# Peptides against a protein of PDB entry 3ZOQ: the designs that were tried, part 63

Target 1, 223 residues: chain A of PDB entry 3ZOQ
Amino acid sequence: QLLQDSWWNQLKEEFEKPYYQELREMLKREYAEQTIYPDSRDIFNALHYTSYDDVKVVILGQDPYHGPGQAQGLSFSVKPGVKQPPSLKNIFLELQQDIGCSIPNHGSLVSWAKQGVLLLNTVLTVRRGQANSHKGKGWERLTDRIIDVLSERERPVIFILWGRHAQMKKERIDTSKHFIIESTHPSPFSARNGFFGSRPFSRANAYLEKMGEAPIDWCIKDL

## One batch from the design tools (peptide; aimed at target 1 P188)

Design b2_p30_8_s3 (made by RFdiffusion4, then SolubleMPNN; from b2_p30_8, 17 letters changed)
Fold by OpenDDE base, seed 2:
Structure b2_p30_8_s3 (fold): chain B 223 residues (1-223), chain A 30 residues (1-30)
Amino acid sequence: as target 1 above (223 residues)
Amino acid sequence: DPDAEARAAERAEEEARERERREELEKLLE
Protein backbone atom coordinates (compact mmCIF):
# COMPACT_ATOMS: atom_id res chain seq x y z
CA GLN B 1 0.00 0.00 0.00
CA LEU B 2 1.47 3.30 -1.15
CA LEU B 3 -0.12 5.58 1.44
CA GLN B 4 -1.30 5.39 5.02
CA ASP B 5 -4.85 4.13 5.43
CA SER B 6 -6.47 7.53 5.95
CA TRP B 7 -5.11 8.90 2.68
CA TRP B 8 -5.42 5.59 0.86
CA ASN B 9 -9.15 5.51 1.54
CA GLN B 10 -9.43 8.95 -0.05
CA LEU B 11 -7.04 8.53 -2.98
CA LYS B 12 -6.89 4.82 -3.89
CA GLU B 13 -9.16 5.34 -6.89
CA GLU B 14 -6.78 7.95 -8.33
CA PHE B 15 -3.91 5.50 -8.45
CA GLU B 16 -5.96 3.18 -10.66
CA LYS B 17 -6.79 5.89 -13.19
CA PRO B 18 -5.01 6.09 -16.56
CA TYR B 19 -3.52 9.52 -15.89
CA TYR B 20 -1.69 8.25 -12.84
CA GLN B 21 -0.50 5.13 -14.61
CA GLU B 22 0.94 7.35 -17.33
CA LEU B 23 2.55 9.56 -14.69
CA ARG B 24 3.99 6.48 -13.01
CA GLU B 25 5.52 5.26 -16.26
CA MET B 26 6.94 8.71 -16.94
CA LEU B 27 8.47 8.83 -13.48
CA LYS B 28 10.03 5.40 -13.93
CA ARG B 29 11.82 6.68 -17.01
CA GLU B 30 12.75 10.01 -15.43
CA TYR B 31 14.26 8.52 -12.27
CA ALA B 32 16.18 6.03 -14.37
CA GLU B 33 17.52 8.47 -16.95
CA GLN B 34 17.76 11.77 -15.05
CA THR B 35 18.51 13.13 -11.61
CA ILE B 36 15.06 13.70 -10.13
CA TYR B 37 14.16 15.35 -6.84
CA PRO B 38 13.14 14.50 -4.25
CA ASP B 39 14.36 10.96 -3.67
CA SER B 40 11.68 8.56 -4.86
CA ARG B 41 11.10 7.43 -1.28
CA ASP B 42 10.31 11.02 -0.29
CA ILE B 43 7.77 11.89 -3.01
CA PHE B 44 4.77 11.44 -0.72
CA ASN B 45 6.37 12.64 2.51
CA ALA B 46 3.72 15.31 2.95
CA LEU B 47 1.05 12.61 3.12
CA HIS B 48 3.24 10.37 5.27
CA TYR B 49 3.84 12.99 7.94
CA THR B 50 0.28 14.33 7.98
CA SER B 51 -2.66 11.91 7.80
CA TYR B 52 -5.91 12.87 6.12
CA ASP B 53 -7.69 13.18 9.44
CA ASP B 54 -4.86 15.08 11.12
CA VAL B 55 -4.63 17.86 8.54
CA LYS B 56 -5.22 21.21 10.22
CA VAL B 57 -3.42 23.53 7.82
CA VAL B 58 -2.40 23.22 4.17
CA ILE B 59 0.49 25.19 2.70
CA LEU B 60 0.66 24.87 -1.08
CA GLY B 61 3.87 25.04 -3.05
CA GLN B 62 4.43 24.70 -6.78
CA ASP B 63 7.16 22.08 -7.23
CA PRO B 64 10.20 20.78 -5.32
CA TYR B 65 13.55 22.51 -5.06
CA HIS B 66 15.69 21.35 -7.96
CA GLY B 67 19.12 21.61 -6.33
CA PRO B 68 21.15 18.75 -4.84
CA GLY B 69 20.07 17.60 -1.40
CA GLN B 70 17.37 20.25 -1.00
CA ALA B 71 13.93 18.73 -1.54
CA GLN B 72 12.50 16.36 1.04
CA GLY B 73 8.95 15.96 -0.24
CA LEU B 74 7.54 18.90 1.74
CA SER B 75 6.68 22.29 0.25
CA PHE B 76 9.23 25.03 1.06
CA SER B 77 11.15 22.65 3.35
CA VAL B 78 14.80 21.68 2.93
CA LYS B 79 16.80 18.90 4.51
CA PRO B 80 18.90 19.74 7.57
CA GLY B 81 22.34 21.06 6.68
CA VAL B 82 21.04 22.72 3.52
CA LYS B 83 21.25 26.48 3.19
CA GLN B 84 17.83 28.08 3.51
CA PRO B 85 16.50 29.19 0.11
CA PRO B 86 15.44 32.84 -0.21
CA SER B 87 11.70 32.16 0.01
CA LEU B 88 12.18 30.03 3.11
CA LYS B 89 14.30 32.74 4.70
CA ASN B 90 11.46 35.16 4.13
CA ILE B 91 8.99 32.68 5.63
CA PHE B 92 11.09 32.60 8.78
CA LEU B 93 11.40 36.39 8.81
CA GLU B 94 7.62 36.67 8.68
CA LEU B 95 7.34 33.99 11.36
CA GLN B 96 9.63 36.02 13.58
CA GLN B 97 7.71 39.23 13.01
CA ASP B 98 4.33 37.52 13.32
CA ILE B 99 4.73 35.50 16.50
CA GLY B 100 8.29 36.11 17.70
CA CYS B 101 9.91 32.82 16.72
CA SER B 102 13.68 32.70 16.38
CA ILE B 103 15.18 31.97 12.99
CA PRO B 104 16.15 28.28 13.05
CA ASN B 105 19.62 27.10 12.06
CA HIS B 106 18.08 24.73 9.48
CA GLY B 107 15.25 24.70 6.96
CA SER B 108 13.32 21.55 7.85
CA LEU B 109 9.59 22.05 8.35
CA VAL B 110 9.00 18.46 9.49
CA SER B 111 7.90 19.73 12.90
CA TRP B 112 5.03 21.55 11.20
CA ALA B 113 4.07 18.47 9.21
CA LYS B 114 3.95 16.35 12.36
CA GLN B 115 1.49 18.81 13.90
CA GLY B 116 -0.96 18.65 11.01
CA VAL B 117 0.47 21.14 8.52
CA LEU B 118 0.21 19.50 5.10
CA LEU B 119 3.16 20.88 3.14
CA LEU B 120 1.89 20.01 -0.32
CA ASN B 121 3.44 20.87 -3.66
CA THR B 122 1.08 20.78 -6.63
CA VAL B 123 3.82 18.99 -8.59
CA LEU B 124 5.72 16.44 -6.54
CA THR B 125 8.87 15.88 -8.63
CA VAL B 126 11.39 17.91 -10.64
CA ARG B 127 14.50 17.39 -12.74
CA ARG B 128 17.78 18.69 -11.38
CA GLY B 129 18.25 22.29 -12.36
CA GLN B 130 14.98 22.41 -14.31
CA ALA B 131 12.16 24.12 -12.45
CA ASN B 132 8.67 22.97 -13.45
CA SER B 133 10.10 20.22 -15.66
CA HIS B 134 7.37 17.83 -14.50
CA LYS B 135 4.53 20.34 -14.84
CA GLY B 136 1.48 19.03 -16.68
CA LYS B 137 2.45 15.36 -16.33
CA GLY B 138 -0.36 14.28 -14.01
CA TRP B 139 0.69 15.43 -10.54
CA GLU B 140 -1.67 18.40 -10.65
CA ARG B 141 -4.65 16.08 -11.10
CA LEU B 142 -3.68 14.03 -8.06
CA THR B 143 -2.95 17.07 -5.91
CA ASP B 144 -6.20 18.67 -7.03
CA ARG B 145 -7.93 15.54 -5.76
CA ILE B 146 -6.08 15.92 -2.45
CA ILE B 147 -7.47 19.44 -2.17
CA ASP B 148 -10.92 18.19 -3.17
CA VAL B 149 -11.11 15.44 -0.55
CA LEU B 150 -9.93 17.88 2.11
CA SER B 151 -12.53 20.38 0.97
CA GLU B 152 -15.18 17.67 1.23
CA ARG B 153 -14.10 16.81 4.77
CA GLU B 154 -16.52 17.94 7.45
CA ARG B 155 -13.80 18.97 9.88
CA PRO B 156 -12.51 22.40 8.79
CA VAL B 157 -9.10 23.00 7.22
CA ILE B 158 -7.06 26.19 6.90
CA PHE B 159 -5.51 26.76 3.47
CA ILE B 160 -2.54 29.11 3.25
CA LEU B 161 -2.24 30.25 -0.36
CA TRP B 162 0.88 32.24 -1.16
CA GLY B 163 0.99 33.74 -4.64
CA ARG B 164 -1.13 33.38 -7.75
CA HIS B 165 -0.40 29.72 -8.46
CA ALA B 166 -1.63 28.56 -5.07
CA GLN B 167 -4.54 30.99 -5.11
CA MET B 168 -5.83 29.42 -8.31
CA LYS B 169 -6.83 26.45 -6.14
CA LYS B 170 -9.26 28.45 -4.00
CA GLU B 171 -12.11 27.64 -6.39
CA ARG B 172 -11.82 24.02 -5.22
CA ILE B 173 -12.19 24.94 -1.55
CA ASP B 174 -15.59 25.08 0.16
CA THR B 175 -15.28 28.35 2.05
CA SER B 176 -18.49 27.60 3.93
CA LYS B 177 -16.49 25.03 5.91
CA HIS B 178 -12.84 25.95 5.41
CA PHE B 179 -10.67 29.01 5.87
CA ILE B 180 -8.30 30.62 3.40
CA ILE B 181 -5.31 32.82 4.17
CA GLU B 182 -3.98 34.58 1.07
CA SER B 183 -1.01 36.81 0.39
CA THR B 184 1.73 37.39 -2.15
CA HIS B 185 4.43 34.77 -2.43
CA PRO B 186 7.37 34.75 0.04
CA SER B 187 9.80 35.02 -2.90
CA PRO B 188 12.14 38.03 -2.77
CA PHE B 189 10.37 39.25 -5.91
CA SER B 190 6.97 39.46 -4.22
CA ALA B 191 7.37 39.29 -0.44
CA ARG B 192 7.41 43.07 0.04
CA ASN B 193 4.17 43.36 -1.91
CA GLY B 194 2.05 41.71 0.76
CA PHE B 195 3.64 38.59 2.21
CA PHE B 196 5.54 40.49 4.88
CA GLY B 197 3.04 41.61 7.46
CA SER B 198 0.40 39.09 6.31
CA ARG B 199 0.83 37.19 9.61
CA PRO B 200 -0.31 33.81 8.30
CA PHE B 201 0.87 31.90 11.36
CA SER B 202 -1.04 33.84 14.00
CA ARG B 203 -4.07 34.00 11.71
CA ALA B 204 -4.00 30.23 11.22
CA ASN B 205 -3.80 29.68 14.96
CA ALA B 206 -6.66 32.10 15.51
CA TYR B 207 -8.84 30.00 13.20
CA LEU B 208 -7.77 26.80 14.94
CA GLU B 209 -8.73 28.26 18.29
CA LYS B 210 -12.13 29.30 16.92
CA MET B 211 -12.65 25.70 15.85
CA GLY B 212 -11.69 24.44 19.29
CA GLU B 213 -8.46 22.88 18.05
CA ALA B 214 -4.96 23.12 19.42
CA PRO B 215 -2.85 25.76 17.71
CA ILE B 216 0.28 24.93 15.75
CA ASP B 217 3.61 25.46 17.43
CA TRP B 218 5.21 27.21 14.49
CA CYS B 219 8.50 27.87 16.24
CA ILE B 220 11.22 25.55 14.98
CA LYS B 221 13.94 24.36 17.32
CA ASP B 222 17.57 24.33 16.31
CA LEU B 223 19.15 20.99 15.55
CA ASP A 1 42.83 -0.76 -22.86
CA PRO A 2 42.50 -0.02 -19.16
CA ASP A 3 40.70 3.22 -19.91
CA ALA A 4 38.15 1.44 -22.06
CA GLU A 5 37.65 -1.18 -19.36
CA ALA A 6 37.20 1.52 -16.76
CA ARG A 7 34.61 3.24 -18.93
CA ALA A 8 32.82 -0.05 -19.52
CA ALA A 9 32.75 -0.74 -15.79
CA GLU A 10 31.42 2.75 -15.12
CA ARG A 11 28.66 2.24 -17.70
CA ALA A 12 27.77 -1.11 -16.18
CA GLU A 13 27.54 0.47 -12.74
CA GLU A 14 25.37 3.26 -14.10
CA GLU A 15 23.07 0.73 -15.75
CA ALA A 16 22.87 -1.26 -12.53
CA ARG A 17 22.00 1.89 -10.57
CA GLU A 18 19.36 2.72 -13.15
CA ARG A 19 17.78 -0.73 -12.83
CA GLU A 20 17.82 -0.46 -9.06
CA ARG A 21 16.16 2.95 -9.18
CA ARG A 22 13.47 1.62 -11.52
CA GLU A 23 12.74 -1.34 -9.28
CA GLU A 24 12.59 0.82 -6.18
CA LEU A 25 10.31 3.31 -7.87
CA GLU A 26 8.04 0.58 -9.22
CA LYS A 27 7.72 -0.93 -5.78
CA LEU A 28 7.10 2.42 -4.15
CA LEU A 29 4.51 3.62 -6.65
CA GLU A 30 2.45 0.39 -6.69
Scores: peptide ipSAE 0.030, ipTM 0.541, DockQ to the pose 0.010
OpenDDE base, seeds 1, 3, 4, 5: peptide ipSAE 0.029, 0.023, 0.025, 0.028; ipTM 0.490, 0.445, 0.494, 0.463

Design b2_p30_8_s4 (made by RFdiffusion4, then SolubleMPNN; from b2_p30_8, 19 letters changed)
Fold by OpenDDE base, seed 3:
Structure b2_p30_8_s4 (fold): chain B 223 residues (1-223), chain A 30 residues (1-30)
Amino acid sequence: as target 1 above (223 residues)
Amino acid sequence: DLDAEEKEAEKAEEERREERRRREEERRRE
């Protein structure tokens, strides 16, 4: 798939590497033989909605939702009409408590992506009903490169790292230049241990304002 | 990792709920 020019310039060399060619051939077989999420056209939606230059905030996820109609190529986000996952519900509860936003009647985070919030999973595909089924197949090498090129960018980025998996990526981030917001994961099993009350949305906006950047409108309108 | 297991359990429960709803909608159209 063709990426936007800004991402293509940063990632073109990765697409020529053997690991990515092997990943591509694996994915062709997987999409032909199995139900894979998201739709093949939506795999790079995070990069389609948020250009390399427009990235203000990064929110790292692990892998896509593996249920029918859920995944839309954005971390934590679900398509309109899909029931909000428990982790996403907790994200909206924290959003309400942090900055007073109403809980939206849908789970689409596309409005954040359009404002410069890169909603990146570390693994970009999954088999139906099989979480982490595409772990260790090459996606992590590409998404590590995405983190690396953002870390190398002169214009600062805010990284929101929920849970241990996302926090392991901190070693790739120049913490002298970039801002990191860390907490426990929004999952019902971990949210009460530090995610709730972490106020990631107001903290991100406060940092953007200090940089002379426009804050994110985190409030999501009903559909 | 606890976070990976938590996500797997959450996603699996949601998939089971959606599959049940689809089967109920199909049965109402027949």
Scores: peptide ipSAE 0.028, ipTM 0.630, DockQ to the pose 0.027
OpenDDE base, seeds 1, 2, 4, 5: peptide ipSAE 0.027, 0.025, 0.045, 0.024; ipTM 0.547, 0.542, 0.662, 0.556; seed 4 fails the geometry check

